# Peptides against a protein of PDB entry 3WG5, part 306

Target 1, 218 residues: chain A of PDB entry 3WG5
Amino acid sequence: LAKNIVYVAQIKGQITSYTYDQFDRYITIAEQDNAEAIIIELDTPGGRADAMMNIVQRIQQSKIPVIIYVYPPGASAASAGTYIALGSHLIAMAPGTSIGACRPILGYSQNGSIIEAPPKITNYFIAYIKSLAQESGRNATIAEEFITKDLSLTPEEALKYGVIEVVARDINELLKKSNGMKTKIPVNGRYVTLNFTNVEVRYLAPSFKDKLISYITD
Target 2, 218 residues: chain A of PDB entry 3WG5 as posed
Amino acid sequence: LAKNIVYVAQIKGQITSYTYDQFDRYITIAEQDNAEAIIIELDTPGGRADAMMNIVQRIQQSKIPVIIYVYPPGASAASAGTYIALGSHLIAMAPGTSIGACRPILGYSQNGSIIEAPPAITNYFIAYIKSLAQESGRNATIAEEFITKDLSLTPEEALKYGVIEVVARDINELLKKSNGMKTKIPVNGRYVTLNFTNVEVRYLAPSFKDKLISYITD

## One batch from the design tools (peptide; made by RFdiffusion4, then SolubleMPNN)

Design b2_p29_6_s2 (from b2_p29_6, 9 letters changed)
Fold by OpenDDE base, seed 5:
Structure b2_p29_6_s2 (fold): chain B 218 residues (1-218), chain C 218 residues (1-218), chain A 29 residues (1-29)
Amino acid sequence: as target 1 above (218 residues)
Amino acid sequence: as target 1 above (218 residues)
Amino acid sequence: SVPIATKPFLTPLTFESLNGKPIKEIYIK
């Protein structure tokens, strides 16, 4: 019996245009194999908003469920990572991870201080993050507070507040807990019930290019 | 003296994945020529939300200003077209055009009746359209009402309420009126002051593929 | 037939510099 395939890939580091390419590549591979889902192990401190938005869009265009999994322990879906998560079909977090701190900034000054985003930009991101939350049936109030209060949450808090769907220690626990869950956003216009029975987990290694850019951006 | 080049292209009909390809092609041509701007003459009753989002993103990623011009008289930037406009660097409308009616729907039933979007989807688009408006410094309250009240506006109303920037009868008047205006959103991270002095207007014809698909979708 | 849910369209975040200065990179911290 052909096992339901679940792909697992890692995306680590700053959100950039290259991170979009990684998402696109990984999702495309999983789409081609008609995978039940792809799990992206995400560990990011944030990054570019433009890249983030592209990633969110790419996820939402996926022919298969894209699960953002904040992993391993110590990882974060910080800033842009939170938006990506909120744009995904399911969010999972490992214990000891964090999500939030979504306040947009213009950058860092030469002294390392934050250059504040103007109110118009901040308000835009508030609307954007709230929209992600609302679309996914997640807590839009908390999503707003990720910006307005620079809020960061533990997995347990995020679950409790309805920001995420699963707390899981590893891929096996994630698959077990998310089995039978509906995607928080549609896949090809349909809410999909995840079927993680008799699954084959396939790990996608970073491409040579992926490794090179991670090396350059770290 | 090398004239400032302004490209003009037409996009007519339903917003689809193919419409994205048209936007991408037209913008790419204008980018390659380092055009001062591209004007997209838009006439759309709306279409797919996914395609619309991609188009908005493509516009926002443009290396040059993208002006949405609702043209000719009788044209509309309806539904998805309004979002595209609100996502652009400048909105112009010809007299006798309309903008608005942005309420998301799931589609049409077999009897031609509208299938209502669930509140979660509607709320997401409210947040989305408000964010477009806020980012562009346009009227977010009216943007919301484009959904909640299915509001449609004339060019004069849209201008008055700060939804659009220009009412113009033709390309020449558009260039004249928008000369010296700043883009409502940044181009490559910068607000650009439009320079329509000593311009060469170049019309981009639809490709053979563009014509074929318009023929199929009409 | 799984109802086709239209996903709400997320606005791309364009970061406008209010002060006319080029926003180099909008980071979401």
Scores: peptide ipSAE 0.044, ipTM 0.306, DockQ to the pose 0.085; fails the geometry check
Fold by OpenDDE base, seed 4:
Structure b2_p29_6_s2 (fold): chain B 218 residues (1-218), chain C 218 residues (1-218), chain A 29 residues (1-29)
Amino acid sequence: as target 1 above (218 residues)
Amino acid sequence: as target 1 above (218 residues)
Amino acid sequence: SVPIATKPFLTPLTFESLNGKPIKEIYIK
């Protein structure tokens, strides 16, 4: 039986394979408890494409709804974060956050300049991001423009254009607004209607490992 | 009911978050079929530490035994590959393969020189690799020396020193030799005795996505 | 639109490769 529990966890910083571990751990905990959902408070400037793709896949394999919440105000789901959001069961954004700017790059040179990706890579990620948008019933044209135009959107714009589902100031407002919404992608093959009636909110803290890796990579 | 099925999949090349996706996909398929095990034919020169740690975690979360098989002859479980192997339920190596050389680095400079990791990172991975060895009942001293001495071992040495469990020329010999062995780490909280009696071997091919990413990263 | 200064991606932690070749990393900007 699903418990009236919603987990909340924070993922902040660059998208790396460590970020995947965080997603995996948090989602696994929520799955074990048959949570109604997990909300991931996401604040990322982007990161690795490979890690991003793994995170998306992990979200899609989740036994429970994974809500990406771009939070707090000033946060972003930039670059790789946008792909993650588009791969999730529901996207929410706090006012004063941003989403987009998804152009792939090969990296940064020693001088900090961008090393551009070849067209083949760019085209691959265009196809990929469009597929995520289409699979989730979100705006695939805007998703493409996140790459081709380096487009970034406000929460209000993202909502208006059908990129995201919720603009919410906090977890309580998010739960209130998303209550009764269907997931934008299936959970175990079915679209789930979110039931946030009388839910217990449980915050997941970073593991010791999470703290250590953050400490090492910072 | 567990099926008398063993999956075999190949993971070749650098350990990246894409490699994680391969592991995740392959293990998931095998889990869905309640396979007796999955054998991952591993050939890697190493890769990202973060991706490696995620792969290890995914293996540890597997509902079925994951056997790392360093194959074919000439292959290696080098660097990140060693950690993955040490995190698995069983390690096998083909004759003429190698394992070890696990020193962390920050990367390569523009001139191709190694950027050394600070002692704090090196020490972290020493602790990590030792923990993997200890948890799996494998030689933690050698595991440390994979870092501190950049040690690489032959299959025969690795077997002798208690780093691995099997030396096998092919899948059939691997199945024969590992039949009746207990997993070196638990599967869903219990050590599993491998039953490779009258098993169907199913080969998993790279997905189209796998092929595409390989094509892009090569 | 505050230009989100993508903090320069810290060089990812890697392990020594036997071939000495840098890992080709793909990043999303």
Scores: peptide ipSAE 0.069, ipTM 0.330, DockQ to the pose 0.192; fails the geometry check
Fold by OpenDDE base, seed 1:
Structure b2_p29_6_s2 (fold): chain B 218 residues (1-218), chain C 218 residues (1-218), chain A 29 residues (1-29)
Amino acid sequence: as target 1 above (218 residues)
Amino acid sequence: as target 1 above (218 residues)
Amino acid sequence: SVPIATKPFLTPLTFESLNGKPIKEIYIK
């Protein structure tokens, strides 16, 4: 029996192997407590494609609904963040956030120029992002344009075009609006109706490792 | 007497000291030939703030109009690119491009997390971007929101809100639409009316150094 | 002083080749 608990955790920054570890840790905690869901407050400019794909897989393997919430205002689910969102059970965005701009690149040259991905890689990620959109019942045409046009959307546009499910100013509004919604992808093979009636919100703090890395880089 | 010549050069990738060298080289070539203008086809995700400020200064010191053209479709004048655009004599965007998302960051942690800029730095860049917008007669409120809300705009929105001057599909349409427009900032202390009647378009190629760096990173 | 970058600063992405060899770091913006 799911506890009437919703976890909230923040993931901020580049998508890396460390970001995968954060997703895994947070989702595992919420799974262990049989939470109704976990909300990941996501603010990312993008990052590694391998880490992104692993994160998507970890979300899809979750025993509980994983909600990606682009928060706070000024945050983005940019690039890899869009893939992660599209791979999740529900996408929410706060006003003043963005989603999209998903074009793969090989990296940056020493002079700071972008090294373009060859067509084979671009086409791979077009197929991948379209699959994520289709599997979640989201707008696959827009998902492709996130790559082919480097399209970025506001929350209102993303909602209008069927990319996301919720626009919410805060966690309370998110819970209110998403209550009774079905997950966009299955949880353990079943689409789950979210029940946020009388839920306790529990915030997960960064690990000691998360804090240490922040300290080293601050 | 300005030759009836317009230069076109591409700058793609991160804004770095090398990007400054590219801007300087391209503008200098166009200045030496007394070109009517130079169009910089810009596609950047952003980059270093110091390099960006130097580029803006180099544009403002140009003896000829510098037009920033966000091109091709899928390109962006993101982050540092927005500042550069706002510091230029004219901004154009191709359909399917974007501008905005200007929030400063200190960098990325080793774990890939974003290191946030302290309020003092954020406020500095808010003041700076607003100054660029005001000096160019562009929307300073939106310029601030590019930072405070990480706002990103389509070409149509950017035009509508008075951030940019032209939406154009290609160089020919850009020349046609911008013909007779006044520069948004002065050239040698004077606002210049662009004259693209019977102009020759000259494309500048990357230097050997640009090619070498691309080769090393490819 | 850590160089200040303006967002979105794109990070290197590592893509694995379809043939199991690590493709050079592919970045998704």
Scores: peptide ipSAE 0.027, ipTM 0.316, DockQ to the pose 0.085; fails the geometry check
Fold by OpenDDE base, seed 3:
Structure b2_p29_6_s2 (fold): chain B 218 residues (1-218), chain C 218 residues (1-218), chain A 29 residues (1-29)
Amino acid sequence: as target 1 above (218 residues)
Amino acid sequence: as target 1 above (218 residues)
Amino acid sequence: SVPIATKPFLTPLTFESLNGKPIKEIYIK
């Protein structure tokens, strides 16, 4: 019997190898407690593609539902953050947030110009992001356009176009709106119906290590 | 009282975000058991600079000595592997291994040509690698030349020039030769004298996740 | 103080792979 517990944790900043460790730690804690779900409050401008792919895989291997919540207002799930969201069991966004802009780059030149990825790499990530959208029953055409047009969407647009599942102002509204929804990807091979009736919300704090590494990477 | 336990784990392949997770997992297990040390058998052609820097930081934060052992014969601590070694508490190499070639690159072009890092980035890593060498009491001039000349050294040369501390054919010879040595960097703010008298050697296997991610990244 | 990887260094910096396998440093914009 799933405990009537929902974990909430924040992940903010660039997607790196350390961000993977944060996801892994938070999800592992929630798995150990047999939580009904974990909500990750995500605010990221993007980051490394390898770390992103590892995070997506970690979410897909989760024994409990992982909900990506683009929060607070002013936050984004930009670039790598969009892939993470599309790879998750449910996507929510707060009003005043954004999602998209997923074109891969090789980096920045000394003059601050973007070093473009070769077509082979761009095409790989087009196929990858479309696969994430298709597997989760989300809009694969828009997912492709996040790369090909560097498209960014508001929560209202993302909901309208079938990219995300919930628009919510806070955790309480998110729990109310997502109660009874099925996960968009399987949990242990099964689509799970979320039960947020009389749940205890537990907030996970960054570890000392998490704070130190965040301090180092910001 | 430190348990008379020495952990041994293998890290092979490119340095990525997943390699950081492997280091973190292995060191954490050894810390939890209050091991005398952990020996990481390292064989890497290099990899990502961000993952490398995170690994170095994880080693420096270790509650126990982390020994980098370039092993087996034919292995290398190339590029990112050299930084990891220079950031560790003790470096050992097996005969027939190599260390060096540390010049940063932005990546590979579509034609397989190297995209050179701008001077600002190269100079940053020169300062970084020299700092690692200086902090560990190792040859900072050679550390710089690992970047500026793409220098690679044999174990005998690396020992002679004061880059590494031990040449050993196997774990038993490594334990014998390093017994009574002081760590080259602090453990919890103190230089530790290694005690490998009557130690139990415990091998850590890759997790299922480690095997899966290695399969995905190879 | 261990040099803190600052924002400018989040560029896909790879070190040369001796095995010639292109380390696909892929950043998602």
Scores: peptide ipSAE 0.045, ipTM 0.364, DockQ to the pose 0.210; fails the geometry check

Design b2_p29_6_s3 (from b2_p29_6, 9 letters changed)
Fold by OpenDDE base, seed 3:
Structure b2_p29_6_s3 (fold): chain B 218 residues (1-218), chain C 218 residues (1-218), chain A 29 residues (1-29)
Amino acid sequence: as target 1 above (218 residues)
Amino acid sequence: as target 1 above (218 residues)
Amino acid sequence: SVPIATKPFVSPITFETLNGKRIKEIYIK
């Protein structure tokens, strides 16, 4: 029986233009192979808003389901990572991970203090994050509070409040639990029912460039 | 009868990127030798959050049980050390040690005053520490209070409140008491029952580099 | 284009209990 392929790739660190390139590369590979889905193991403290918005668009334009999996334990989909998750076809979290803290900032001052974004920018991202939540049928009130209260949630809380769809310890449990679920946003204009019966899991290794940049940014 | 090996290593001082290297080295050695477990004698006042999170991930990825032992008497698993402990397979404390005081800070000002972390960061770490506690079946309410109240506990209190698993005076008592206990988090996806019957204890010495860095940071 | 970063860049976050010794600015780079 022709095995459906599920790709798994890791994205770790700050969300930058390079992170966009990683998403684009990984999704493109999975699209070319007509994968059933791609699972992105995400561990990010956040990053650039422009890169984040581009990543969200790239996910929404994907020909295949993109599952954001906050993994491994101790990982986070923090800040920009939350937006990316809310823009994806399915969100999963491992136990011991977190999601939230989405308030935009202009950066850090030389003294390490946060440079606050003006209300105009904050309000823009409130509207944006609420839109992502509403479009995906996720909790828009909590999405707003990720900004207004700098709220962060555990996997259990995020599941309870309808922010995420799956809590899973590993890829095998994720595949088992998400099998038969509908995507939270359309794939090519249609909600897709995930079919993870008799799947082959293929891991995408980071490119040499990915390793080099990770080394430089660490 | 082929003796099960238990490694014992010491990690003392601030949690830094170098501390991560120590954890990684020690765990790797123990993994290579298929040790029954590694006991890390931990004495830390805290340190960097990034290094701490990486250490937690490294522990959770271990192929063997990692026991955090707050030792010797007078030692602490303070601040970052508490997170590391809560992320481990088993926590033990010697009498006269402490655990807690987990509030994140941005650092110290030139005048020695604490630069407070913004609520975003504090809330992130509240969610993170609660997640670690919940995943390990430990007291998440107390874990939160380690941050919100800067709570510190004695070994007896920590045991009573379900934060830790063992109070032990030395390695021999630790091995005796923890024999037959299940790990509080999975090892390779499974909860392991510790078997410390007829074990050989092997001490891992600090590397030359470890000694040098300890000398520079003291 | 204002570089907007979304929190939590856990930039140098240290945890408090340094028993009064100035843990020097471990800049979480």
Scores: peptide ipSAE 0.104, ipTM 0.358, DockQ to the pose 0.182; fails the geometry check
Fold by OpenDDE base, seed 1:
Structure b2_p29_6_s3 (fold): chain B 218 residues (1-218), chain C 218 residues (1-218), chain A 29 residues (1-29)
Amino acid sequence: as target 1 above (218 residues)
Amino acid sequence: as target 1 above (218 residues)
Amino acid sequence: SVPIATKPFVSPITFETLNGKRIKEIYIK
């Protein structure tokens, strides 16, 4: 019996239009091969809101489950990464990672000060992050506090508060723990029960272009 | 005798409009206090070209010497960081750091591919980086190859080729080695001889805003 | 104009405001 394929890919660094392209490429490859799921090892400090929203949309349009895995230890799904995670079919975190700190900013002024987003923008992203949490059956109160209090959580806290679904040290533990879990959002309009029995793990190497961009962005 | 002040500040992560604001804030503080110099500990994988050009301009408009120090070990002045370094009054690198890889890109396509800059843009940045090297008396041939060959150099190579001025393990060694060196570009129209005799080192903490943005961008 | 970046390229974030006005560069942490 042909082993079910689970793809694993890494996305590291700032969320940009490139990060969207990485998500799109990785998910497309996994879709083409009818993978059981794709696991994205995410390590991001945050980035662009437009790129983030596009990534969330791309994940939600995926024909297969997209699992966001905050990995390796020391990694974060900070800011935009939290939105992406909350927009995904399943969130996992490795011990020693973090999630949260989601306050939008306009950027930085000439004097190095954060240009604070006007209340209208902040409120928009509060509504947006709460919608992602609600749609995925995750803690919308904590999601709001990721913005209003700049809250950051450990994996254990995030699991405890119902922000994430799995704490796992590695891909094997992730597959073991997430086996039989239902996706937190639909895949093609249906909630899917993850089946990781007899799976083959395939690692997607960053394209030469991805390595070059990571070299530019990392 | 009031000890001459040398400021040290850290700039880490992607070059953005925020990074400009950090440079502006740090340099302004050092200017206001009539510091002998400011040392910017730079660790960047690159970033926005517009922000980079603005940072270079801000450095060139500084009333005091701005020393770019690629630090700590493992850090890089990659891409935009190289331009910033080449636009500064003195470049130092710690052992185990890197400089180079300066090819401009338009971004990333929907499929994760780098959108290559058209030849006109690439040629513009070749001319720009060569001008920075020439104005600072640094190796313009290598500066071009940072773009055309995506060349990256070790501190030892960069020193050997005349791209940088100092290899130093820490701030104390940097101050010791750079004492008596002339700035590579003018300060207020004059080349300044650095005097680090009896200096007080003052570390500028990232503002809460800077920490927040670094948290967003890092 | 496509934002030009050196490696790593952080394109300017242009957000459209809720009222259709492009806000230059909203970063979400």
Scores: peptide ipSAE 0.056, ipTM 0.348, DockQ to the pose 0.104; fails the geometry check
Fold by OpenDDE base, seed 2:
Structure b2_p29_6_s3 (fold): chain B 218 residues (1-218), chain C 218 residues (1-218), chain A 29 residues (1-29)
Amino acid sequence: as target 1 above (218 residues)
Amino acid sequence: as target 1 above (218 residues)
Amino acid sequence: SVPIATKPFVSPITFETLNGKRIKEIYIK
């Protein structure tokens, strides 16, 4: 029986325009091969809002399910990473990871103090993150609190509150648990049921360029 | 009967990128020899959060059990050290040691005063440390209080509250007490029962580089 | 002066200074 393909790729570090390029490349490869899904192992402290919004759009335009997997243990989908996750077809977290802390800022001063965003910007992102949650059938109240309280959650909390769909220790457990789940947002206008029976896992390595830029941006 | 090997290595001082390299090197050596476990004698006042998180990841990715042993008496797993311990397969403490005081800071001012972390950072690390505790079946409430109350515990308190697994005076007592215990986190996806029957203890010395860097950073 | 034209950042845990210098130093006490 022809095995369906699941791609796995890693995205680590700050969310930048380059991170968008990584998402785009990975998803495109998986789309071209008509993969059953792509799993993005995400570990990010956050980053640029513009890049984040572009990434969300790219995910939402995917021809295949995009699963955000906060992995490995110790990783986070912090700040921009939370938005990306909420914009995806399925969120999974490994034990020992975190999600949240989404308050927008203008930057940091030289002394490390935060330059606060004006209320207008904060309110924009409150509306934005709530929309992502609502569209995906996830907890919009908690999504708001990711900003208003700068809330961060454990995987268990996030699962309990209906922010995420899966807690999984590894890719195999993720595939097992998510098998038969419906995507939280549509793929080509339809909610799809994930079929991870008889699948082949293919890992996408960062390109040399990806590695270099990651190295420079880290 | 072929003796199983237990490695023992020391990590002392501030948690830095170099400390990560030490952990990586020590664990790699023990992995290569298919050791039954590695015991890291840890004495740290804390250090960098990024390095700490990387160390936790490295431990969690270990192919063998990593035991954090707060040793010798007078040592601490302070701040970053607590996170590292909570990320490990087993925590032991010698009498007269301490664990805790995990509140994140941005650094120290020129006058030695603490530059406080903003709530977003504090909340992130609260979630992170709670995740480590929960994943390892340890006391997440106390883990939170390590930050919110800057709590420090004795070995006896830590054991009582379910933060650590063993109080031991030396390596031999540690091996004896931990024999037959299950790891608090998986090794290669499985909880393993420690077998310290008929073991050979091998000490790993710091490399010359390790000694030099430790000297420079101290 | 906070540059008016700064693109909004979603709160990075890693501090980037406005001048592109990464404040990598989050210390856990």
Scores: peptide ipSAE 0.034, ipTM 0.260, DockQ to the pose 0.070; fails the geometry check
Fold by OpenDDE base, seed 4:
Structure b2_p29_6_s3 (fold): chain B 218 residues (1-218), chain C 218 residues (1-218), chain A 29 residues (1-29)
Amino acid sequence: as target 1 above (218 residues)
Amino acid sequence: as target 1 above (218 residues)
Amino acid sequence: SVPIATKPFVSPITFETLNGKRIKEIYIK
């Protein structure tokens, strides 16, 4: 019996392999409890492409819907965060958040300057991000422009252009607005209609390991 | 009915998030086919710690035994590869391979010099690698020394010191020697006795995506 | 969070951050 439970977890900071571990742990907990969904409150300035791709894959392999919620106000799904969002079952944004700016780079020089990615890499990620958008029925043109124009969008713009599905101020509004929505990608091969009627919201705290790694990396 | 199938896949190069995707894909295929095991032919000079930790976690979550096979001769499970091996259900090495050298670093400077990790990070990975060794019933002292002494071992040394379980020249010898061995970590909460009697060996090729990413990163 | 890497150092593919902050990477040697 599917429990009327929605998990909520926060993932904040740079997208790294540790971020993947957090996603995996949180999703696994929600899967084990046969939750209706997990909402990931995402606030990221970006991070590693490799970690991002793994996170996307983990989301796509989820047994339950994974909702990316760019939250709180002032948060962003920047760079790698945009890819993650586009790979998810549903994207929500709080007012005052942003999404986009997805240009790949090789890193930063010692002087802090950006080392540009060669066209081959850029083109790969253009294809990748477009694929994510297309697979999720989202705006692939805008997805491309997140790279080619380094475009960043407001929640209202992202909604308008079909990049995201929900603008919501808080978890309760998100649940209300997303109730009855179909996932933008399949869960176990099927599009799922979200049922947030009489749900229990369970917050997942960072593990001790998560806290330790965050403490080490912050 | 468990199929008498063993999957074999190669993972070569740096440990990145893409490497995680390969592990995940390969293991998933083997899980779906209810394989007796998957053998990962590993040849890595190391890579990202975050990706490594994710790979370890994915292995530990496998529904089937994951055998790390340092192969072919001349290959290494260096650095991150050692952690992955220590996190697996069984470690094999071909003659002429190596394992170890696990010291964490923050990266390389512009001049190619190593940027050392602070003691806090080093100590974290010491604890982590010891945990992997302990959980798998392998030599935790040597695991620590892979970091503290930057130790590298031959297959014979690794076997002697209880770091690995098998020295084998090829897949057939590996299957023969590992037949009847118990996994060093549980599969779905239980230690599994490997049964490689009359097995079909299926090689998993890199996906087109894998080839493309390898082509981009090489 | 600083990514940790192990040897050999490979320059990871990263994305530009909105705040221009350098993404710190941790590697295992």
Scores: peptide ipSAE 0.026, ipTM 0.270, DockQ to the pose 0.183; fails the geometry check

